# Ledger of designs, part 38: peptides against a protein of PDB entry 5HB3

Target 1, 150 residues: chain A of PDB entry 5HB3
Amino acid sequence: RQMQDRCMSEYNQRIRNAPEGSIDPFRMACYKIIGRCDLSNRSLDGLQTDVNDWIWLQFNLARETDRSLELAGESYGLAELQASIREIGLKHFPKTAAEDTNGSFGMFFYLQILAGMFEQAIAYLYPFSYVDAVHFAIALTYYGLLRPVD

## One batch from the design tools (peptide; made by RFdiffusion4, then SolubleMPNN)

Design b1_p13_8_s4 (from b1_p13_8, 4 letters changed)
Fold by OpenDDE base, seed 2:
Structure b1_p13_8_s4 (fold): chain B 150 residues (1-150), chain A 13 residues (1-13)
Amino acid sequence: as target 1 above (150 residues)
Amino acid sequence: SLPTAEQIAEMLA
């Protein structure tokens, strides 16, 4: 893809040659999102972002394309995103209600749902809110999204 | 590499 090659060239040139802090962070974001440059770095430096921005970015960077067409290190799909969410959960979210001091369990549940990790999301939610977990499980099962036996 | 779990935690926080 000619446009991708150009974006990559410009991105690399700027990263290598531009003084730190002199690059427009929005331009760099465009190179990453549109040009798919440096996908190993899944952050947007120099921009204020929240969890919604982060998850949006991850989904946009994720591609379910043929990995054989992607350069080494530039392949990132749903599976990798899910792995990332799992890692985040392991490191930064409470495992039990007793560990939850800030009520953050809901955010991790939300992230898992967004990432299609339905079984894990329900399993995670269950010890925090039994009723909610059951309700979500019923709904997800109804839509064929939950596989209780898995 | 993922934004460090730490960076994400900061964003969530």
Scores: peptide ipSAE 0.033, ipTM 0.676, DockQ to the pose 0.374
Fold by OpenDDE base, seed 3:
Structure b1_p13_8_s4 (fold): chain B 150 residues (1-150), chain A 13 residues (1-13)
Amino acid sequence: as target 1 above (150 residues)
Amino acid sequence: SLPTAEQIAEMLA
């Protein structure tokens, strides 16, 4: 608690008072990840990041805690991340091969796999690549990660 | 509040 309070104080002070361009982005990242400051902003300003960096950050910021003790606006676990990925998929990724103009289906498949959405990932991949979907399904089933439909 | 799906999508673009 003492460390968290100090991190929040320093974070707020720097955001408000630091000269433009003087904030160390790595230090700010530490406040975000370790100090859990400003969790509503799930990006790292001033750093060059890709999709892998983004998803890594989401997992680190996510917590599996007693939700009854958390404020609704501050609670973000794996389930909320999965819901976000699902919503992004519905709005921004192709549903069929005919809709895919840039090969973006692979990225959405990748995000679902990382988030543990295995059944949904396989179902999504199937119309784009039958062979790949079957191969992944076999592997995931072997390791007990995919639950086959009876 | 938590970031919206649209905000996340913009970060991924």
Scores: peptide ipSAE 0.029, ipTM 0.658, DockQ to the pose 0.169
Fold by OpenDDE base, seed 4:
Structure b1_p13_8_s4 (fold): chain B 150 residues (1-150), chain A 13 residues (1-13)
Amino acid sequence: as target 1 above (150 residues)
Amino acid sequence: SLPTAEQIAEMLA
């Protein structure tokens, strides 16, 4: 708790008082990840990140505590992340093979897998690539991650 | 406020 309070204090002080662009983005990332500072901002400014970095960050910043125990009015956990992924899919990714112009279906499949949306991911992939969907389904089932639909 | 789906999509693009 003392460390967290110190991190928050330093983070707030630097954001308010440091000249723009003078703060080491990695240091700011440390304050966010370790100190849990400014969790409403789920991005790392000044850092080049890929999808893996993004999802890693989201999981680290996600609250593990039950919403009922949180004093904060806003909580962001796995459920909210999954909801975000679904929303992204609905708006920005192809729903059918006919809509797929650039092969982006694979990225959405990947995001769903990372978010633990295994059944949905397989169901999504199936019309795009039957073979791949079957292979992933077998693998996920083997590891006990896929619940077969009855 | 939490990032919107659009903001996330932009980050991933």
Scores: peptide ipSAE 0.030, ipTM 0.663, DockQ to the pose 0.190
Fold by OpenDDE base, seed 1:
Structure b1_p13_8_s4 (fold): chain B 150 residues (1-150), chain A 13 residues (1-13)
Amino acid sequence: as target 1 above (150 residues)
Amino acid sequence: SLPTAEQIAEMLA
């Protein structure tokens, strides 16, 4: 806890007092990931990131701990991540093949799989690609991640 | 704050 407190102090001091653009974004990322500083901000400012970086960060920051033991606003688990992915899907990804103009359905399927939303992912993929949906369903079932239908 | 859906969409583009 002493190390964490020191980390938070340094992080907050730098955010408040350092001139804009003078802070090493990688150092700040270390404070966030290792020190768990400012977990309400789940972005890495000043870094070029892609979807893989984003999802990696979310998993690293997520904890399935007792919320009562964490500081207010810092609790974020798998359930919250899944909720975020659902929201993203509703806003930015096609719901039907007719809406898919850029082939982005695969990316949303990918995000759902990474977040353990297997049943929803298969259901989503099915109208876009029957063959792929069946293949993934078989694989997920084999590994015990998807419950077979009776 | 959490990344917005728009920010994520931009990353995916």
Scores: peptide ipSAE 0.032, ipTM 0.674, DockQ to the pose 0.378

## One batch from the design tools (peptide; made by RFdiffusion4, then SolubleMPNN)

Design b1_p14_1_s1 (from b1_p14_1, 10 letters changed)
Fold by OpenDDE base, seed 1:
Structure b1_p14_1_s1 (fold): chain B 150 residues (1-150), chain A 14 residues (1-14)
Amino acid sequence: as target 1 above (150 residues)
Amino acid sequence: SSRLDKLMEEIRSS
């Protein structure tokens, strides 16, 4: 608790008082990840990040919140992450093979798999690559990750 | 828009 309080204090002080561009982005990242500071901002400003960095950050920030504690305001768990991925998919990824111009369907498939959205990931991949979808479905079923959708 | 939204837009435009 003392460490968390110190992290929060230092984070808030630096955001408010540090000259623009003087804050080490890596230090700020440490405060966010370890200290759980400013979880409403789920991005790392000042760092060049890719999709892998983004998804890694989301998983680190996500916590299993007991719904009973939802009264405390900001809860971000796996369900919220999955919702975010769905929204991103609807806005930025091709819905059909005919809409795919740059092969980005694979990235959205990848994000869904990482987020445990296995059934949706396979359903999405199927019209783009039948063979790959079948192979992944077999593998996921073998490991008990794909459930027969009633 | 989230940072990811910007990233995904860049990926789509590339």
Scores: peptide ipSAE 0.035, ipTM 0.694, DockQ to the pose 0.664; fails the geometry check
Fold by OpenDDE base, seed 4:
Structure b1_p14_1_s1 (fold): chain B 150 residues (1-150), chain A 14 residues (1-14)
Amino acid sequence: as target 1 above (150 residues)
Amino acid sequence: SSRLDKLMEEIRSS
């Protein structure tokens, strides 16, 4: 608690008093991750990040907030992350094999798997790569992660 | 959301 309060105070002070662009982006990242400062902004400004960095950050920020305590705060959990991934998929990833020019379908499949969207991930992968979809479906079923459609 | 959009566009273009 004391460390978190200190992080919040320093974060607020720096945002208010520091000249624009003078704040170390890595320090700001630390305040966000450790201090949970400004969770409404889920991007790290000034850092070169890739998809792996982005998804790592989302998982760190997505905490199971007990609904009972969240009367006043924005709740960001797994469900919200899954919704975000769906939206990203609809906007930025190919819907059919014919639309895929760069093999980017694999990245969206990967994001869905990381977010626990197993059924949707397999369904998405199937038209792009039948063999891979079957292999992943077998593996996920073996570990009890894929629910059979009744 | 805007940075992620840009990142995803960069991934598709690479």
Scores: peptide ipSAE 0.037, ipTM 0.699, DockQ to the pose 0.797; fails the geometry check
Fold by OpenDDE base, seed 2:
Structure b1_p14_1_s1 (fold): chain B 150 residues (1-150), chain A 14 residues (1-14)
Amino acid sequence: as target 1 above (150 residues)
Amino acid sequence: SSRLDKLMEEIRSS
């Protein structure tokens, strides 16, 4: 708690007092990841990041912590991450094979799998690649990650 | 969200 409070204090002080562009982006990232500072902003400004960096960050920020122990601004869970992935999917990824011009469906499938959205991921993949969807469904079922439809 | 949107757009275009 003391460390977190100190991190928040330093983070806020730097954001308010530091000249624009003078703050080390990596230091800011550390405050965000370790100190859980300003979790409402889930982007790392000043850093070139890819999708893997982004998803890694989201998982680190998305902690199933007792919301009662976290300040309201510090709570970010798996549900919120899943919601974000759904939104990204709706905006940027093909919904049908007919809409797929770049073969990007696999990336959205990947993001859904990472976020534990297994049923949705399989359902999404199925019209793009039947064989792959079946293979993943079998694997996920074997590991008990797909719920049998009663 | 805007940066992510841009990133995802870049991924889609690649």
Scores: peptide ipSAE 0.036, ipTM 0.689, DockQ to the pose 0.820
Fold by OpenDDE base, seed 3:
Structure b1_p14_1_s1 (fold): chain B 150 residues (1-150), chain A 14 residues (1-14)
Amino acid sequence: as target 1 above (150 residues)
Amino acid sequence: SSRLDKLMEEIRSS
């Protein structure tokens, strides 16, 4: 608790008082990941990040911690991550094959699989690639990850 | 986040 309080104090002080560009972005990332500082801001400023970096960060931040241990009262779990992925999908990814001009459907499928949204991922993939959707459905069922729709 | 939105826009345009 004392360490977390110190991390939060240092993080807030640096954000408010340090000249722009003077703070090591990796150090700020450490405060966020290890110190769980400012979890409402889930981006790493000053770092070049891709989708893999983003999803890795989300999983690290979404660790089920006992809410009682988080001083800031910020709870971010798997459910919140899944909600975020769903929102991103609705805003930025094609809903139908006709809307897909750049083949980006595969990325959204990938994000859903990583987040454990297996049924939604298969349902999403089906109109883009029937064969791939069936193959993934068979594989996920074999591993007990896909629940058959009654 | 605004940064995530930008990233997703880049993915869509790629």
Scores: peptide ipSAE 0.036, ipTM 0.680, DockQ to the pose 0.853; fails the geometry check

Design b1_p14_1_s2 (from b1_p14_1, 9 letters changed)
Fold by OpenDDE base, seed 2:
Structure b1_p14_1_s2 (fold): chain B 150 residues (1-150), chain A 14 residues (1-14)
Amino acid sequence: as target 1 above (150 residues)
Amino acid sequence: SSRLDALMQQIRNS
């Protein structure tokens, strides 16, 4: 708690008082990740990030904390991450094989799998790659991650 | 969300 409060104080002080461009973006990232400062902003400004960096950050920021214990008014958990991935999918990824010009369906499948959206991921992959969808479905079922609809 | 959108667009274009 004391460390978190200190991180928050330093983060807020730097945001308010530091000249533009003078703040080390990695230090700010540390305050965000470790100190959980300003969780409403889930981007790392001033850093070149890729999708892997983004998803890693989201998982680190997403905590299944008991909402009752988070003094911070906004809880960001797995459900919110899944919602974000769904939104990204709707905006940026092909919905059908006919819309797939760049073969990007695999990336969206990957994001859904990472987020534990197994049923949705398999359903999404199926029209693009039947064989792969079946293989993943078998594997996920074997590990008890895919629930067959009775 | 805007940065993510840009990133995802880059991914789509790559």
Scores: peptide ipSAE 0.050, ipTM 0.732, DockQ to the pose 0.812
Fold by OpenDDE base, seed 3:
Structure b1_p14_1_s2 (fold): chain B 150 residues (1-150), chain A 14 residues (1-14)
Amino acid sequence: as target 1 above (150 residues)
Amino acid sequence: SSRLDALMQQIRNS
């Protein structure tokens, strides 16, 4: 608790008082990941990040911490991550094969699989690639990750 | 959210 309070204090002081450009973005990332500082802001300012870096960060932040230890009252878990992925999909990814100009459907399928949204991922992939959707459905069922509809 | 939006725009344009 004392360490977390210290991390939060140092994080807030640096954001408010540090000259522009003097803050090491990697150090700020460490405060966010280890100290769980400012979880409402899930971006790493000043770092070049790709989709893999983003999803890695989200999973690290979404770890089930014992709710009793989250003093900041902001709980970010797997459910909140899944909600975020769903919102991203609705805003930024094609809904139908006719809307897919760049072949980006595969990336959204990948994000849903990583987030454990298996049924939704297969349902999304089906209209873009029937063959791939069936193969993934068989594989996921074999591993007990996809519940067959009775 | 703005940086995520930019990243997602890059994904859409890739």
Scores: peptide ipSAE 0.051, ipTM 0.727, DockQ to the pose 0.867; fails the geometry check
Fold by OpenDDE base, seed 1:
Structure b1_p14_1_s2 (fold): chain B 150 residues (1-150), chain A 14 residues (1-14)
Amino acid sequence: as target 1 above (150 residues)
Amino acid sequence: SSRLDALMQQIRNS
């Protein structure tokens, strides 16, 4: 508790009082990840990040908060992350093979798999790569992550 | 546009 309170205090003080560009973005990232400061802002400003960095951050910030703590602030868990990935998919990724010019479908498939959206991931991959979709479906079924509909 | 939108645009252009 003392460390978290200190992180929150230092984070708030730096955001309010530090000149623009003077804040070490890595330090701010540490406050966000360790101190869980300002969880409404799930981006790391001032850092060049890729999709892997983004998804890693989302998983670290997404914690199952006990329902009792949901009353005190915005809860961000796996369900909210899955909702965010769905929205990203609808806005930024191809819906059909005909729309895919850059092979970006694989990235959206990857994000869905990481978020545990297995059925949706396979359904999405199927029209782009039938063979890959079948192989992943078999593997996921073998590990008990995908239930075959009898 | 969210930072995520910018990132996704970079991914599409990569």
Scores: peptide ipSAE 0.054, ipTM 0.732, DockQ to the pose 0.621; fails the geometry check
Fold by OpenDDE base, seed 4:
Structure b1_p14_1_s2 (fold): chain B 150 residues (1-150), chain A 14 residues (1-14)
Amino acid sequence: as target 1 above (150 residues)
Amino acid sequence: SSRLDALMQQIRNS
């Protein structure tokens, strides 16, 4: 508690008082990850990050809010992450094979799998790669992660 | 890698 309060205090003080561009982005990342400061902003400004870094950050920030804390604040959990992945997919990823010029469909499939959106991931992958979709569907079914349609 | 970076930049800017 004391460390979190200190991180939050330092974060707020730096955001308010530091000249623009003077804040070490790695330090800000530490405040966000460890101190859970400003969780409404889930980006790391000033850092070159890839999709793996982004998704890692999202999972790190996504916590099961104790039901007791749901009453008091912005909860960011798996459901909110899944909603974010859906929104990102709609905005930034191809919807059809004809729209995919660069093979980016695989990345969106990967993000959906990581977020536990298995049925949606398979349904999305199917028109791009039938063989891969079938293979993943078999694997997910084997592990009990894909519900067969009765 | 460059295209993924561009996509990530778009995701961050959205």
Scores: peptide ipSAE 0.100, ipTM 0.771, DockQ to the pose 0.123; fails the geometry check

Design b1_p14_1_s3 (from b1_p14_1, 10 letters changed)
Fold by OpenDDE base, seed 3:
Order: structure tokens, then sequence, then C-alpha cells
Structure b1_p14_1_s3 (fold): chain B 150 residues (1-150), chain A 14 residues (1-14)
């Protein structure tokens, strides 16, 4: 708690008072990842990132077991990550094969798999590529990650 | 997140 309070103080001070261009983006990232500072903002300013960097950050910030040790409002778990994946799916990815113009369905399938949303991922993939959906379903079942329903 | 929306828009536009 005391360490987190100090990190938050330093983080906020640097954001407000540091001269423009003097902030080390890596140091700010350390406050975010290690210090758990300002988790409502899950972006890393000053760094060029892609979707893989984003999902990596989300997994590092997601804490399921130690939420009680975090400051109020600074908790983030797998459930919140899965909710974020659902939201971006609704906003940015095709719902049906007819809506798909550039093959972006694969990226949303990938994000759902990474987030452990296996049943939803297979159900989503099936209308776009039924062969791939069946193969993934078999593999996930083999590893005990998919629960088939009658 | 605005940043995530930007990233997803880039994917959709590619």
Amino acid sequence: as target 1 above (150 residues)
Amino acid sequence: SERLDELMEQIRSS
C-alpha cells in the first residue's frame, strides 16, 4: 500500500510537472506495470505499440488472485479483459461472413482464444471457416479446454 | 480505450 501510494504520487507529479519531452516512456510503463498506477488508463504513451503489445499489457495488468491487495479502483482481472474483448468485437469486427470484407474475423478469433473465451471463439469462427472451427474444436477438446454441449 | 479503438480501426482498414 505504501509503495503504491508513492508510485502514484511520482507518476502524477511527472505527468503534471515534467518538461515536455523529458519523460522516459519506459519509466512511465514501469509505474503502470510494476507499480499498478492509473490502471483506468491501460495505454502506454510515448511508445509505438500494436495489438500484440496491447494484449500483452492487458494480461500483465490482469490480476485474479491478488485483487484484495490492490488499491481501491486499481483492480483489473480476467473478467474485465474478457469484457473488453467482447466490446471491441461488437464495435470493430464482422458479425457474419456477409459483413466480412477484409478477412479481419481471424484477428477477433485470435483475441478470444488468448482471453480463454474458447466456446465463443469456436462459435464465432464457424460461419467464416467451418473447417478451421472444427479443427480447433477437436484440438481444444483434446486439451480439456472446450466443453462440448449436446 | 481510445488507443484500443485506434488500433482496431487500423486493423479493419488494412
Scores: peptide ipSAE 0.126, ipTM 0.789, DockQ to the pose 0.794
Fold by OpenDDE base, seed 4:
Structure b1_p14_1_s3 (fold): chain B 150 residues (1-150), chain A 14 residues (1-14)
Amino acid sequence: as target 1 above (150 residues)
Amino acid sequence: SERLDELMEQIRSS
């Protein structure tokens, strides 16, 4: 708790007093990840990141905390992440095999799996790659992550 | 979500 309070105080001080662009982006990342500062902004400005970095950050910032125990107003959990993934899917990824021009369906499948959206992930993958969908469905079922329909 | 949108757009355009 003392460490978090210190991080938050330093973060706030730097944001208020430092000229724009003068703060080390890696230091800011540390404040966000370790100190949980400014969780409303779930991106790392000034760093070259990819989708893997983004999803890693989201999982680190997401907490299954009781809403009552979170400091004022910043609740971000798995449900919110899953909602974000759904929105991204609707906007940026192909809905059918005919719309797939660059094989990006695999990335959306990957994101859904990481977010624990197993049934949706398999359903999405099936029209693009029957064989892969079946293989993943079998594996997920084996590990108890996918419920078979009776 | 905004950053992810940008990243997804970059992937789509590549």
Scores: peptide ipSAE 0.135, ipTM 0.793, DockQ to the pose 0.631
Fold by OpenDDE base, seed 1:
Structure b1_p14_1_s3 (fold): chain B 150 residues (1-150), chain A 14 residues (1-14)
Amino acid sequence: as target 1 above (150 residues)
Amino acid sequence: SERLDELMEQIRSS
């Protein structure tokens, strides 16, 4: 608790007092990840990041907190991440093989797998690549992550 | 969601 309080204090002080662009963005990232400062902003400003960085950050910031202990507006867990991925899928990724122009379906499949959306990921992949979908389904079943349909 | 939207847009533009 003392460490978190210190991180929060330093983070707030730097945001308020430091000239724009003068703060080391990596240091600010450390405050966010370790100190859990300003979790309403789930982005790393001033850093060039990719999708892998984004998803890594989301998992680190997500807490398995009992919703009963958190104020309704402050809880971010796996369920919220899954919801975000669903929304992104609807907006930015092809829904059918006919809509796929650049092979981006693989990225959406990847995001769904990382978020534990295994059944949905396989269902999504199937029309794009039957062989790959079957292979992943077998593997996921073997590890107990996909329930075989009786 | 906004950041991911930006990232997805970057991927599409590259």
Scores: peptide ipSAE 0.119, ipTM 0.787, DockQ to the pose 0.486; fails the geometry check
Fold by OpenDDE base, seed 2:
Structure b1_p14_1_s3 (fold): chain B 150 residues (1-150), chain A 14 residues (1-14)
Amino acid sequence: as target 1 above (150 residues)
Amino acid sequence: SERLDELMEQIRSS
């Protein structure tokens, strides 16, 4: 708790008092990830990040925190991440094979798998690649991650 | 979500 409080104080002080552009983005990232400071902003400003970095960050920030223990009023968990992925899917990825012009369906499938949206991921992949969908379905079932509909 | 949207758009355009 003392470390978190110190991190928050330093983070807030730097955000308020540091000249624009003078703050080391990596240091700010450390405050966010380790100190869980300003979790309302789930981006790393000033850093060149890719989708993998984004997903990694979301998973680190999305903790199943017992709402009772986290002082931060906003709980960001797996459910919220899954919701975000769904929204992104609706906006940026093809819904059907007919809409697929650039083969981006695989990326959305990947994001859903990472977020634990296994049933949805398989259902999504199926019309694009039957063989791959079946392959992943078998694998996920084997590991107990996909519940077969009885 | 906005940052992710931007990233996804970048990937789609690449």
Scores: peptide ipSAE 0.132, ipTM 0.793, DockQ to the pose 0.590; fails the geometry check

Design b1_p14_1_s4 (from b1_p14_1, 9 letters changed)
Fold by OpenDDE base, seed 3:
Structure b1_p14_1_s4 (fold): chain B 150 residues (1-150), chain A 14 residues (1-14)
Amino acid sequence: as target 1 above (150 residues)
Amino acid sequence: SSRLDELMEKIRAS
């Protein structure tokens, strides 16, 4: 608790008082990941990141922790991550094959699978590639990850 | 976040 409070204090002080561009972005990332500072902002400013970096960060920040062990408002779990992925999908990814101009459907399928949204992922993939959807459905069912409809 | 939106725009453009 004392270490977390110190981390939060240092994080806030640097954000408010440090000259622009003077803060080491990797240090700020450490405050976020290790110190769990400012979890409402789930991005790493000043660092070049891709989708893999983003999803890695989300999983590291998403913890089923006792809220009493965290600062007020600094809770983030799998359910919130899944909600974020759904929102991203609705806003930024094609909903039908007719809307897909660049093959980006695969990325959204990938994100849903990583987040454990298996039924939704298969349902999403089916109109783009029914063969792939069926193969993934069989595999997921075999491993007990997909609940078949009766 | 604005950063995430930018990232997703890049994904769509790829």
Scores: peptide ipSAE 0.049, ipTM 0.730, DockQ to the pose 0.808; fails the geometry check
Fold by OpenDDE base, seed 5:
Structure b1_p14_1_s4 (fold): chain B 150 residues (1-150), chain A 14 residues (1-14)
Amino acid sequence: as target 1 above (150 residues)
Amino acid sequence: SSRLDELMEKIRAS
């Protein structure tokens, strides 16, 4: 808690007093990840990131613990992440094979799997690749991650 | 979310 309090204090001071663009982006990332500062902004400005970096950040910022233990006034957990993935899917990824021009369906499938949305991921993949969907369904069921419907 | 949207657009364009 002492370390977190120090991070928050330094973050607030720098955000208020430092010239725009003068702060090291990696230092800002440390304040966000370690100090949990400014959790309303779930991105790392000024850094080159990909989807793997994004999803890693989301999981690090997400907490399943009681909000009363958080110093930040905001709460972000797995449920919120899953909601974000659903929204991204609706806006940006193909719904059918006919809409898939770049093979991007695999990326959305990947994001859903990482977020623990197994049933939805399989259902999404099925119209694009029947064989792959069946293989993943079998594997997920074997490990108790997929809930089969009778 | 806006930054993620931009990232997703880049992914689709690749």
Scores: peptide ipSAE 0.054, ipTM 0.741, DockQ to the pose 0.745; fails the geometry check
Fold by OpenDDE base, seed 4:
Structure b1_p14_1_s4 (fold): chain B 150 residues (1-150), chain A 14 residues (1-14)
Amino acid sequence: as target 1 above (150 residues)
Amino acid sequence: SSRLDELMEKIRAS
């Protein structure tokens, strides 16, 4: 608690008083991750990041907040992350094999798997790569991660 | 969301 309060104080002071571009982006990242400062902004400004860095950050920031206790704050959990991934998929990834020109379907499949969207991930992958979809479905079923068909 | 969109575009372009 003391560390978090100190991080919040330093974060607020630096944002208000530091010249633009003078703050170390890695230090700001530490304030966000450890101090949970400015959680409405779920990006790391000034850092070169990839999809793995992004998804790692989202999982670190997404916490099960008891909805009953957060009267005043936006809760960000797994459900919100899954919703974000769905939106990203709809906007930026191919919906059919005919639309895929660069093989980006695999990345969206990967994001869905990481977010625990297993049924949707397999359903998405199937028209792009039947063989891969079947292999992943077998593996996920073996570990009990796919829901049985009723 | 805008930065994520830009990131995803960069990843796809690579």
Scores: peptide ipSAE 0.058, ipTM 0.744, DockQ to the pose 0.604; fails the geometry check
Fold by OpenDDE base, seed 2:
Order: sequence, then C-alpha cells, then structure tokens
Structure b1_p14_1_s4 (fold): chain B 150 residues (1-150), chain A 14 residues (1-14)
Amino acid sequence: as target 1 above (150 residues)
Amino acid sequence: SSRLDELMEKIRAS
C-alpha cells in the first residue's frame, strides 16, 4: 500500500510538473505496471510497441480483483480486455473471407485466443480456415477450454 | 485507443 501510494504520488507529480518529453518513458511504464497508476490510459507513450507488447501490457494491467480493494480506484479486468479485443476486431479485422485482403484474420484469431475468447475465436476462424478451426477446436476441447454445446 | 488503432493498422499493413 505504501509503495503504491508513493508510486501514485510520484507519477502524478511528474505528469504535472515535468517538462514535456523530459520523463523517461520506461519509468512511466514502471509506474503504470507496478504502481497501477492511471489505468484508464493503457498505452505507453514514447515507447515503440507492437501487438505483443500491447497484449502483454493489457494482461498485466488486467486484474480480477474486488474494485473495493483497488487503491487506484480503477478496475480493469478480463471482461474489459475482451471487450477491447472485440472492438478492435470490429474496427480493423475482416468479418468474412471476402473482406480479407491482407490475410490478417489470423492476428485477430490470435488476440481472441490470448484473451480467452475461445468459442468466439473458433467461430471466427472457421470461415477463413476450416481445417485450422477444427484442429484448434479439438485441442481446446481436449484441454477443457472449449465447452461442448449440449 | 487511438494508438492501438494505429498499431493495428500497421499490423494489417504488414
């Protein structure tokens, strides 16, 4: 608690008082990840990031904790992450094979799998790659991650 | 969200 409070204090002080561009972006990232500062902003300014960095960050920031116990006053859980993935999918990824110009469907499938959206991921993949969808469905079922429809 | 959008656009372009 003391560490978190200190992180929050330092984070807020730096944001307010530091000249623009003078703050070490890695330090700010540490405050965000470790101190859980300003969780409403889930981007790392000043850092070059890719999709793997982004998804890693989202998982680290996501907590399935009681909101009442979070000192940051902000809660970001798996449900919110899944919602974000859905939104990304709706905006940026093909809905059908006919819309797929760049073969990017696999990336959205990947993101859904990482977010635990297994049923949706399989359903999404199926029209793009039947064989792959079946293989993943079998594997996920084997590990108890895909629920059979009764 | 805007940065993510940009990132995803880059991903699509790759």
Scores: peptide ipSAE 0.054, ipTM 0.739, DockQ to the pose 0.767

